# Peptides against a protein of PDB entry 5VVV, part 36

Target 1, 276 residues: chain A of PDB entry 5VVV
Amino acid sequence: FLCGVVEGFYGRPWVMEQRKELFRRLQKWELNTYLYAPKDDYKHRMFWREMYSVEEAEQLMTLISAAREYEIEFIYAISPGLDITFSNPKEVSTLKRKLDQVSQFGCRSFALLFDDIDHNMCAADKEVFSSFAHAQVSITNEIYQYLGEPETFLFCPTEYCGTFCYPNVSQSPYLRTVGEKLLPGIEVLWTGPKVVSKEIPVESIEEVSKIIKRAPVIWDNIHANDYDQKRLFLGPYKGRSTELIPRLKGVLTNPNCEFEANYVAIHTLATWYKSN
Target 2, 276 residues: chain A of PDB entry 5VVV as posed
Amino acid sequence: FLCGVVEGFYGRPWVMEQRKELFRRLQKWELNTYLYAPKDDYKHRMFWREMYSVEEAEQLMTLISAAREYEIEFIYAISPGLDITFSNPKEVSTLKRKLDQVSQFGCRSFALLFDNIDHNMCAADKEVFSSFAHAQVSITNEIYQYLGEPETFLFCPTEYCGTFCYPNVSQSPYLRTVGEKLLPGIEVLWTGPKVVSKEIPVESIEEVSKIIKRAPVIWDNIHANDYDQKRLFLGPYKGRSTELIPRLKGVLTNPNCEFEANYVAIHTLATWYKSN

## One batch from the design tools (peptide; made by RFdiffusion4, then SolubleMPNN)

Design b1_p11_4_s4 (from b1_p11_4, 6 letters changed)
Fold by OpenDDE base, seed 4:
Structure b1_p11_4_s4 (fold): chain B 276 residues (1-276), chain A 11 residues (1-11)
Amino acid sequence: as target 1 above (276 residues)
Amino acid sequence: SVKEAMEKAAL
């Protein structure tokens, strides 16, 4: 069971010292996972093709080493979906080289994120792939196999919540393709019925699990505030039955952008997880 | 939507 934090918000990423403090807190609270997915990290999303500099490499190596010191699984995410041509072997090779670099930093766990992108494929991809889901699954499977089938590999679908599914969760052709074609060792990220789910009912997890053919990892936006810079979400982790725990592969909270605001959010997630 | 607000915060 993956339980911890995703740094998955838009806005100023956390500094390396905040991330190291996070790992200390996660260990202390018997949480085990950090997903590196800061949207405004240029080399994570907008410039995903760009290799890390020597200085950036040293920082990431130090961060990954710190995660290991605190027994926290460091998952490196990349979001190539803004401008990747899935059918172009050069794009696939560029993505491979980027993940090879991160593997050299000592990272062993990875994620491909296709959240918050246009659903339209380019003309070249339309000639090769039957749908956007087929394109995403093809590259995800190829990268997963290229990396030697790492123990933890995550996929974030473009339809990552109930409200983004067309026509709905159980009838989505996109999620059906993901469930049928995504290799079984790849985990699927899900935010619940909504992007920010006030509640995640058990039946909603049973519905999505059936179509994706696996238990999801919850990307939990309950404490996310990147969509409203005037609000801090300081309340407890709530609206999730402990009956979800045996039906999930994990829960990763995407909390407030303000690092110091997240004590209650993360601590109460840990209490929830231990109450099962 | 929450998505549109998040996407706008990235611009």
Scores: peptide ipSAE 0.050, ipTM 0.789, DockQ to the pose 0.199
Fold by OpenDDE base, seed 3:
Structure b1_p11_4_s4 (fold): chain B 276 residues (1-276), chain A 11 residues (1-11)
Amino acid sequence: as target 1 above (276 residues)
Amino acid sequence: SVKEAMEKAAL
């Protein structure tokens, strides 16, 4: 069971010292996972093709080593979906080389994120792939196999919550393709009925699990505030029954952008997880 | 952001 934090918000990423402090807190609270997915980190999303510099490589190696020191699984995410051409072998090769570099830093766990992108394929991809889900699954399976089928590999769908599913969760052709064609060792990220789910009912997890043919990992936006910088969510982790735990592969909270605001968010997640 | 617009619409 993956339990911890996703750094998955828009706005200023956390600094390396904040991330190391996070790992210390995660270990202390018996949490086990950090997903590196900061949307405004240039080489994560907008410039996903760009290799890390020597200085950036030293920072990432130090961060990954710190995660290992605290027994925290470091998952490196990349979000190529803004401008990748899925049918172009050069794009696939560029993605492989980027993940090879991160593997050399000592990373062993990875994620491909296709959230918050246009659902339309380019003309070249439409000639090769029958749908956007087929294009995403093709590259995700190829990368997963290329990396030697790592123990932890995550996929974030474009339809990552109930409100984004067309016509709905149980009838989505996109999620059906993901469930049928995504390799069984790849985990699927999900935010619940909404992007920011006030509640995540057990029945809603049973519905999505049926179509994706696996238990999801919750990307939990309950404490996210990147959508309104005037908001600060200081309340406890709530609106999630402990009956979700046996029905999930994990829970990763995407908390407030302000690192110092997240004590209650992360501590109450840890209490919730250990109360089962 | 796209997420910001969608989160505001989902609240």
Scores: peptide ipSAE 0.047, ipTM 0.774, DockQ to the pose 0.550
Fold by OpenDDE base, seed 1:
Structure b1_p11_4_s4 (fold): chain B 276 residues (1-276), chain A 11 residues (1-11)
Amino acid sequence: as target 1 above (276 residues)
Amino acid sequence: SVKEAMEKAAL
């Protein structure tokens, strides 16, 4: 069971010292996972093709080493979906080289994210792939196999919540293609019925699990504030029954952008997890 | 932001 934090918000990323402090807190609270997915990190999303510099490499190696010191699984995410051409072998090769570089930093766990992108393919991809889901699954399976089938590999779908599913969760052709064709060792990220789910009913997890043919990892936006930076979500982790725990592969909370605001969010997630 | 637009559409 993956339980911890995703740094998955828009806005200023956390500094390396905040991330190290997070790892100390995660260990202390018996949480085990950190997903590196900061949307405004240039080489994560907008400039995903760009290799890390020597200085950036030293910082990431230090961060990954710190996660290991605190027994925290460091998952490196990349979000190529803004401008990748899935059918172009050069793009696939560029993605492989980027993940090879991160593997050299001592990273062993990875994620491919296709959240917050248009549900459209370019003309070249339409000639090769039957749908957007087919293109995403093809590259994700290829990368997963290329990396030697790492123990933890995550996929974030473009339809990552109930409100994004067309026509709905149980009938989505996109999620059906993901469930049928995504390799079984790849985990699927999900935010619940909404992007920011006030509640995640058990029945809603049973519905999505059936179509994706696996238990999801919850990307939990309950404490996310990047959509309204004038608000801080300081309340406890709530609106999730502990009956979800045996029906999930994990829960990763995406909390407030302000690192100092997240004590209650993360601590109450840990209490929830240990209450089952 | 893209998220703010998508979250406002999904909230």
Scores: peptide ipSAE 0.058, ipTM 0.808, DockQ to the pose 0.536
Fold by OpenDDE base, seed 5:
Structure b1_p11_4_s4 (fold): chain B 276 residues (1-276), chain A 11 residues (1-11)
Amino acid sequence: as target 1 above (276 residues)
Amino acid sequence: SVKEAMEKAAL
């Protein structure tokens, strides 16, 4: 069971000292996972093709080493979906080389994220792939196999919540393709019925699990505030029955952008997890 | 955020 934090918000990323402090807190609270997915990290999303500099490499190696010191699984995410051509072997090879660099930093766990992108494939991809889901699954499976089938590999679908599913969760051709074609060792990220789910009912997890043919990892936006910078979500982790725990592969909270605001959010997630 | 904008466009 993956339980911890995703740094997955838009806005100013956390500094390296905040991330190390997070790992110390995660260990202390018996949480086990950190997903590196800061949307405004240039080499994560907008410039995903760009290799890390020597200085950036030293920082990432230090961060990955700190996660290991605190027994926290460090998952490195990349979001190539803004401008990748899935059918282009050069794009696939560029993605491979980027993940090889991160593997050299001592990273062993990875994620491919296709959230917050347009559903329209380019003309070249339409000639090769039957749908956008087929294109995403093809590259994800190829990368997963290329990395030697790492113990933890995550996929974030473009339809990552109930409100994004067409016509709905149980009938989505996109999620059906993901469930049928995504390799079984790859985990699927999900935010619940909405992007920001006030509640995640058990029946909603049973519905999505059936179509994706696996238990999801919750990307939980309950304490996310990147959509409203005037608000801080200081309340407890709530609206999730502990009956979800045996029906999930994990829960990763995407909390407030302000690192100092997240004590209650993360501590109450840990209490919730240990109460099952 | 982009997420909020996309959720509003899907409603």
Scores: peptide ipSAE 0.056, ipTM 0.796, DockQ to the pose 0.325

Design b1_p11_5_s1 (from b1_p11_5, 6 letters changed)
Fold by OpenDDE base, seed 5:
Structure b1_p11_5_s1 (fold): chain B 276 residues (1-276), chain A 11 residues (1-11)
Amino acid sequence: as target 1 above (276 residues)
Amino acid sequence: SVREAMKKAAL
């Protein structure tokens, strides 16, 4: 069971010292996972093709080493979906080389994120792939196999919550393709019925699990505030029955952008997790 | 949500 934090918000990323402090807190609270997915990290999303500099490499190696020191699984995410051509072998090769670099930093767990992108394929991809889901699954499976089938590999679908599913969760052709064709060792990220789910009912997890043919990892936006800079979400982790735990592969909270605001959010997630 | 709105603005 993956339980911890995803740094997955828009806005100023956390500094390396905050991330190290996070790992210390995660260990102390018996949480085990950190997903590196800061939307405004240039080489994560907008410039995903760009290799890390020597200085950036040193910082990432230090961060990954710190995660290991605190027994936190460090998952490196990349979001190529803004401008990748899935059918172009050079793009696939570029993605492979980027993940090879991160693997050399000592990273062993990875994620491909296709959240918050246009649902339209380019003309070249339409000639090769039957749908957007087929294109995403193809590259995800290829990368997963290329990396030697790492123990933890995550996929974030474009339809990552109930409100994004067309026509709905149980009938989505996109999620059906993901469920049928995504390799079984790849985990699927999900935010619940909404992007920011006030509640995540057990029935909603059973519904999505059926179509994706696996238990999801919750990307939980309950404490996310990137969408409202005037608000801090300081309340406890709530609206999730502990009956979800045996029906999930994990829970990663995407909390407030302000690192200092997240004590209650993360601590109460840990209490919730240990209560089952 | 504003996050859904920011998603539409980033598209």
Scores: peptide ipSAE 0.095, ipTM 0.832, DockQ to the pose 0.163; fails the geometry check
Fold by OpenDDE base, seed 4:
Structure b1_p11_5_s1 (fold): chain B 276 residues (1-276), chain A 11 residues (1-11)
Amino acid sequence: as target 1 above (276 residues)
Amino acid sequence: SVREAMKKAAL
């Protein structure tokens, strides 16, 4: 069971010292996972093709080493979906080289994120792939196999919540393709019925699990505040029955952008996780 | 949601 934090918000990424402090807190609270997915980290999303500099490499190596020191699984995410041409072998090779570099930093767990992108494929991809889901699954499977089938590999679908599913969760052709074609060792991220789910009913997890043919990892936006700079979410982790735990592969909370605001959010997630 | 709006604006 993956339980911890995803740094998955828009806005100023956390500094390395905050991330190290996070690892100390995660260990103390018996949580086990950090997903590196800061939307405004340039080489994560907008400039995903760009290799890390020597200085950036040193920082990431130090961060990954710190995660290991605190027994936290460091998952490196990349979000190539803004401008990748899925059918272009050069794009696939560029993605491979980027993940090879991160592997050299000592990273062993990875994620491909296709959240918050346009559903339209370019003309070249339309000639090769039957759908956007087929394109995403193809590259995800290829990268997963290329990396030697790492123990933890995550996929974030473009339809990552109930409200983004067309026509709905159980009938989504996109999620059906993901369920049928995504290799079984790849985990699927999900935010619940909504992007920010006030509640995640058990029945909603059963519904998505059926179509994706696996238990999801919850990307939980309950404490996310990147959408409202005037608001901090300081309340407890709630609206999730502990009956979800045996039906999930994990829960990763995507909390407030302000690192200091997240004590209650993360602590109460840990309490929730241990209550089962 | 506001997040959904911001996510769409980041597209």
Scores: peptide ipSAE 0.094, ipTM 0.832, DockQ to the pose 0.163
Fold by OpenDDE base, seed 2:
Order: sequence, then structure tokens, then C-alpha cells
Structure b1_p11_5_s1 (fold): chain B 276 residues (1-276), chain A 11 residues (1-11)
Amino acid sequence: as target 1 above (276 residues)
Amino acid sequence: SVREAMKKAAL
């Protein structure tokens, strides 16, 4: 069971010292996972093709080593979906080289994120792939296999919550393709009924699990505040029955952008997780 | 939701 934090917000990423402090807290609270997915990290998303510099590599190596020190699984995410051409073997090779570099930093767990992107494929991809889901699954499977089928590999669908599913969760051709074609060793991230879900009912997890043919990892935006800079979400982790735990592969909270605001959010997630 | 709108507006 993956339980911890996804740094998955828009806005200023956490500094390395904050991330190290996070790992210390995660360990102390018996949480086990950190997903590196800061949207405004240039080489994560907008410039995903760009290799890390020597200095950036040193920082990431240090960060990954710190995660290991605290027994936190460091999952490196990349979000190539803004401008990748899925059918272009050079793009696939570029993605492979980027993840190879991160593997050299000591990273063993990875995520491909296709959240918050346009649903339209380019003309070249339309000639090769039957749908956007087929394109995403193809590259995800290829990367997963290329990396030697790492123990933890996550996929974030474009339809990552109920409100993004067309026509709905249970009937989504996109999610059906993901469920049918995504290799079984790849985990699927899910956010619940909404981008910010006040509640995540058990039935909603059963519904999505059926179509994706696996228990999801929750990307939980309950404490996310990147959409409203005037608000801090200081309340407890709530609106999730502990009955979700046996039906999930994990829960990763995407908390407030302000690192210091997240004590209650993360601590109460830990309490929730240990209550099962 | 506001976040859903913001997420879509960031596209």
C-alpha cells in the first residue's frame, strides 16, 4: 500500500530541504511514499525532454538518497503529454533517455502523467493509434518494459476523476482502453469523483476499479490549494472511509503549496491509514 | 469545481 504525499501542485515547487523534512515526517508517521510531480518544475512537464544538468543531477541524487535514508519510496513522475508525439520514435527515445538519467540517480520507481492535457492527438498520432488512450498506453507499456518492469510504476490518466470521464466512469472508452491494454503491473492514479473530492465513496472506487481492472492509487486533492492562493486547507484528512484501504493500492495526498501548512493534512492521513 | 475550471484553463 502506497501512502504518502504527491508534490503535484501548480506553483512554486518545494525546495530540497522541505522535501527532506517531508521524508523525515513521512517516516515518523509511518508513511512510505513520495511522488515527485511538481507541475512547474520545468524539466518535469514543460521541458520534459531536457536532461538534468550536472547541478540538478546532484540535487536529485541527494534527494533520492535522502528518501532512501528515511525509507521513503521516491517515485519520479514525468508529464510529457503537453507536446509529445506518441508515434515518433525519437520522442519515445528522448523519454527513455530522460528516465535512464533519473535511474542513474538511484531512482527505481516512476510515473507517467497524462493529467491536465488536451485530448486531441496530432495528425501523425491519429494515423498510428486508434485513440488517445491507445497512444498513452502504448508509450507507457513500452517505457515500463524498457525500465525493466520496476516494482512501482504509475500511470495518471487524462480522465483521472469522475467529472473528466466521458460519458461517465463506467462507460468511458478511454478508461476501458486503459484497463484492457495497460500492463497489469502498472498502477493507475485516480482522484475520485471530482478534481477536489469532498468525499470518495467506496462505490466510486469499486466503479473505477472495475473499468481499469485494478485497485487505483488515489491522488487526493483534498488539501490542494494551488487553485486559490487565498486559501489554506488546514483541516484533517476526511471524507474517506477506512473501508477504502483494502480497495486501494495507495493514497497520495497532494497538499497545500505552502509546505508549512501541511502538518495536519499529512498527520491525519497517517492516522487514517493506521486506523485500518 | 473552481479547481476543475482552473485545471482546464491551464490547458
Scores: peptide ipSAE 0.106, ipTM 0.837, DockQ to the pose 0.164; fails the geometry check
Fold by OpenDDE base, seed 3:
Structure b1_p11_5_s1 (fold): chain B 276 residues (1-276), chain A 11 residues (1-11)
Amino acid sequence: as target 1 above (276 residues)
Amino acid sequence: SVREAMKKAAL
C-alpha cells in the first residue's frame, strides 16, 4: 500500500530542503511514498524533453539518496502530454533517454502523467492510434517494459476523476481502453468523484476499479489549494472511510502549496491509514 | 470546483 505525499500542485515547487524535511516527517509518521510531480518544475512538464544539467542532476541524486535514507519510495513523474507526438519514434526515444538519466540518479519508481491536457490527438497520431487512450497506453506500456518493469510504475489518466469521464465512469470508452490494454503491473491514479473530492464513497471506488481492472492509487486533492492562493486547508483528512484501504493500492495526498501548512493534512492521513 | 476550473484554465 502506497501512502504519503504527491507534490502535484501548480505554483512554486518545494525546495530540496523542504522535500528532505518531508521525508523525515513521512518516516516519523510511518508513511512510505513521495511522488515528485510539481507542475511548474520546467523539466517535469513544459520542457519534459530537456535533460537535467550537471547541477540539477546533483540535486536530484541528493534528493533520491535522502528519500532512501528515510526509507521513502521516491517516484519520479513526468508529464509529456502537452506536446508529445505519440506516433513519433523520436519522441518515444527522447522520453526513454530522460528516464534513463533519472534511473542513473538511483531512481527505481516512475510515473507517466496525462492529466490536464487536451483530449484531441494531432493528425499524425490519429493515423496510428484508434483513440487517445490507445496512444497513451501504447507509450506507457513501452516505457514500462523499457525500464525493465519496475516494481512501482504509475499512470495518471486524462479522465482522472468521475466528472471528467465521458459519458460517466462505468461507460467511459477511454477508461475501458486503459483497463483492457494497460499492462497489469502499472498502477492507475484517481482523484475520486471530482478533482477535489469532498467525499470518496466506497461504491465510487468499486465502480472505477471494475472498469480499470485494478485497485486505484488515490491522488487526493482534499488539501490542495493551488486553485485559490487565499485558501489554506488546515482541517483533518476526512470523508474517506477506512473501508477504502483494502480496496486501494494507495493514497497520496496533494496538499497545500505552502509546505509548513501541511502538518495536520499529512499527520491525519497517517492516523487514518494506521487505524485499519 | 475552483481547482477544476484552474486545471481547465491551465490547458
Scores: peptide ipSAE 0.091, ipTM 0.817, DockQ to the pose 0.165

Design b1_p11_5_s2 (from b1_p11_5, 4 letters changed)
Fold by OpenDDE base, seed 4:
Structure b1_p11_5_s2 (fold): chain B 276 residues (1-276), chain A 11 residues (1-11)
Amino acid sequence: as target 1 above (276 residues)
Amino acid sequence: SVKEKAQEAAL
């Protein structure tokens, strides 16, 4: 069971010292996972093709080493979906080289994120792939196999919540393709019925699990505030039955952008996880 | 959605 934090918000990424402090807190609270997915990290999303500099490499190696010191699984995410041509072998090779670099930093766990992108494929991809889901699954499976089938590999779908599913969760052709074609060792990220789910009913997890043919990892936006710079979510982790735990592969909270605001959010997630 | 607005602000 993956339980911890995703740094998955828009806005100023956490500094390396905050991330190290996070790992110390996660260990202390018997949480086990950090997903590196900061949207405004240039080499994560907008410039995903760009290799890390020597200085950036040293920082990431130090961060990954710190995660290991605190027994926290460091998952490196990349979000190539803004401008990748899925059918282009050069794009696939560029993504491979980027993940090879991160593997050299001592990273062993990875994620491909296709959240918050346009559903339209380019003309070249339309000639090769039957749908956007087929394109995403193809590259995800190829990268997963290329990396030697790492123990933890995550996929974030473009339809990552109930409100993004067309026509709905159980009838989504996109999620059906993901469930049928995504290799079984790849985990699927999900935010619940909404992007920010006030509640995640058990029945909603059973519905999505059926179509994706696996238990999801919850990307939990309950404490996310990147959408409202005037709000801090200081309340407890709530609206999730402990009956979800046996039906999930994990829960990763995407908390407030302000690192210091997250004590209650993360601590109460840990209490929730231990209450089962 | 909430993220749609964040995405529109990040593009």
Scores: peptide ipSAE 0.052, ipTM 0.791, DockQ to the pose 0.197; fails the geometry check
Fold by OpenDDE base, seed 1:
Structure b1_p11_5_s2 (fold): chain B 276 residues (1-276), chain A 11 residues (1-11)
Amino acid sequence: as target 1 above (276 residues)
Amino acid sequence: SVKEKAQEAAL
């Protein structure tokens, strides 16, 4: 069971010292996972093709080493979906080289994120792939196999919540293609019925699990504030039955952008997880 | 972003 934090918000990323302090807190609270997915980190999303410099490499190696020191699984995410051409072998090769570099930093767990992108493929991809889901699954399976089938590999779908599913969760052709064609060792990220789910009913997890053919990892936006930086979500982790735990592969909270605001959010997630 | 707009509409 993956339980911890995703740094998955828009706005200023956390500094390396905040991330190290996070790992210390995660260990202390018996949490085990950190997903590196900061949307405004240039080489994560906007410039995903760009290799890390020597200085950036030293920082990432130090961060991955700190996660290991605190027994925290460091998952490196990349979000190529803004401008990748899935059918172009050069793009696939560029993604492989980027993940090879991160593997050399001592990273062993990875994620491919296709959240917050347009559903339209370019003309070249439409000639090769039957749908957007087929293109995403093809590259994700190829990368997963290329990396030697890592123990932890995550996929974030473009339809990552109930409100983004067309026509709905149980009838989505996109999620059906993901469930049928995504390799079984790849985990699927989900935010619940909404992007920010006030509640995540058990029945809603049973519905999505049936179509994706696996238990999801919850990307939980309950404490996210990147959409309204004038608000801080200081309340406890709530609106999730403990009956979800045996039906999930994990829960990763995406909390407030302000690192100092997240004590209650993360501590109450840990209390919820240990209450079984 | 798409997420930010969707989060604003979800509250």
Scores: peptide ipSAE 0.064, ipTM 0.821, DockQ to the pose 0.467
Fold by OpenDDE base, seed 2:
Structure b1_p11_5_s2 (fold): chain B 276 residues (1-276), chain A 11 residues (1-11)
Amino acid sequence: as target 1 above (276 residues)
Amino acid sequence: SVKEKAQEAAL
């Protein structure tokens, strides 16, 4: 069971010292996972093709080493979906080289994120792939196999919540393709019925699990505040039954952008997780 | 949600 934090918000990423302090807190609270997915990290999303510099590599190696020191699984995410051509072997090879570089930093767990992108494929991809889901699954499976089938590999669908599913969760052709074609060792990220789910009912997890043919990892936006810079979510982790735990592969909270605001959010997630 | 709208506006 993956339980911890996703740094998955828009806005200023956490500094390396905040991330190290996070790992210390995660260990202390018996949480086990950190997903590196900061949207405004240039080489994560907008410039995903760009290799890390020597200095950036040293920082990431230090960060990954710190996660290991605290027994925290460091999952490196990349979000190539803004401008990747899925059918282009050069794009696939560029993604492979980027993840090889991160593997050299000592990373062993990875995520491909296709959240918050246009649903339209380019003309070249339309000639090769029957749908956007087929394109995403193809590259995700190829990367997963190329990396030697790492123990933890995550996929974030473009339809990552109930409100983004067309026509709905159980009938989504996109999620059906993901469920049928995504290799079984790849985990699927999900935010619940909404992007920011006030509640995540058990039945909603059973519904999505059926179509994706696996238990999801919750990307939990309950404490996310990137959409409203005037708000801090200082309340407890709530609106999730502990009956979800046996039906999930994990829960990763995407908390407030302000690192210092997240004590209650993360601590109460840990209390929730240990209450089962 | 406000986040859904912000994400929809970033699409």
Scores: peptide ipSAE 0.058, ipTM 0.806, DockQ to the pose 0.166
Fold by OpenDDE base, seed 3:
Order: sequence, then structure tokens, then C-alpha cells
Structure b1_p11_5_s2 (fold): chain B 276 residues (1-276), chain A 11 residues (1-11)
Amino acid sequence: as target 1 above (276 residues)
Amino acid sequence: SVKEKAQEAAL
């Protein structure tokens, strides 16, 4: 069971010292996972093709080593979906080289994120792939196999919550293709009925699990505030039954952008997880 | 996106 934090918000990423402090807190609270997915980190999303510099490589190697020191699984995410051409072998090769570099930093766990992108394929991809889900699954499976089938590999769908599913969760052709074609060793990220789910009912997890043919990892936006910088969510982790735990592969909270605001958010997640 | 999160938090 993956339990911890995703740094998955828009706005200023956390500094390396905040991330190391997070690992200390995660270990202390018996949490085990950090997903590196900061939307405004240039080489994560907007410039995903760009290799890390020598200085950036040293920082990432130090961060990955710190995660290992605190027994925290460091998952490196990349979000190529803004401008990747899925049918272009050069784009696939560029993504492979980027993940090879991160593998050399000592990273062993990875994620491909296709959240918050346009659902329309380019003309070249439409000639090769039957749907956007087929294009995403093709590259995700190829990358997963290329990396030697790592123990932890995550996929974030474009339809990552109930409100984004067309016509709905149980009938989505996109999620059906993901469930049928995504390799069984790849985990699927999900935010619940909404992007910011006030509650995540057990029945809603049973519905999505049936179509994706696996238990999801919850990307939990309950404490996310990137959509309104004047908001600060200081309340406890709530609206999630502990009956979800045996029905999930994990829970990763995407908390407030303000690092110091997250004590209650992360501590109450840890209490919730240990109460099962 | 950030905008969709804001819309859904207002619902």
C-alpha cells in the first residue's frame, strides 16, 4: 500500500530542504511514499524533453539519496502530454533518454502523467492510434517494459476523476481502453468522484476499479489549494472510510502549496491509514 | 487543471 504525499500542485515547487524535511516527517508518521510531480517544475512538464544539467542532477541525486535514507519510496513523475507526438519514435526515444538519466540518479520508481491536457490527438497520431487512450497506453507500456518493469510504475489518466469521464465512469471508452490494454503491473492514479473530492464513497472506488481492472492509487486533492491561493485547508483528512484501504493500492495526498501548512493534512492521513 | 479544481470546490 502506497501512503504519503504527491507534490502535484501548480505554482512554486517546494525547495530541496522542504522535500528532505517532508521525508523525515513521512518516516516519523510511518508513511512510505513521495511522488515528485510539481506542475511548474520546467523539466517535469513544459520542457519534459530537456535533460537535467550537472547542477540539477546533483540536486536530484541528493534528494533521491535522502528519500532512501528515510525509507521513503521516491517516485519520479514526468508529464509529456502537452506536446508529445505519440506516433513519433524520436519522441519516445527522447522520453526514454530522460528516464534513463533519472534512473542513473538512483531512481527506481516512475510515473507517466496525462492529466490536465487536451484530449485531441494531432493528425499524425490519429493515423496510427484508434483513440487517445490507445496512444497513451502504447507509450506507457513501452516505457514500463523499457525500464525493466519497475516494481512501482504509475499512470495518471486524462479522465482522472468521475466528472471527467464521458459519458460516465462505468461507460467511459477511454477508461475501458486503459483497463484492457495497460499492463497489469502499472498502477492507475484517481482523484475520486471529482478533482477535489469532498467525499470518496466505497461504491465509487468499486465502480472505477471494475473498468480499470485494478485497485487505484488515490491522488487526493482534499487539501489542495493551488486553485485559490487565498485558501488554506487546515482541516483533518476526512470523508474517506477506512473501508477504502483494502480496495486501494494507495493514497497520496496533494496538499497545500505552502509547505508549513501541511502538518495536520499529512499527520491525519497517517492516523487514518494506521486506524485500519 | 487548477481551474477545474476551483469549479468543483464551488459545487
Scores: peptide ipSAE 0.052, ipTM 0.798, DockQ to the pose 0.303

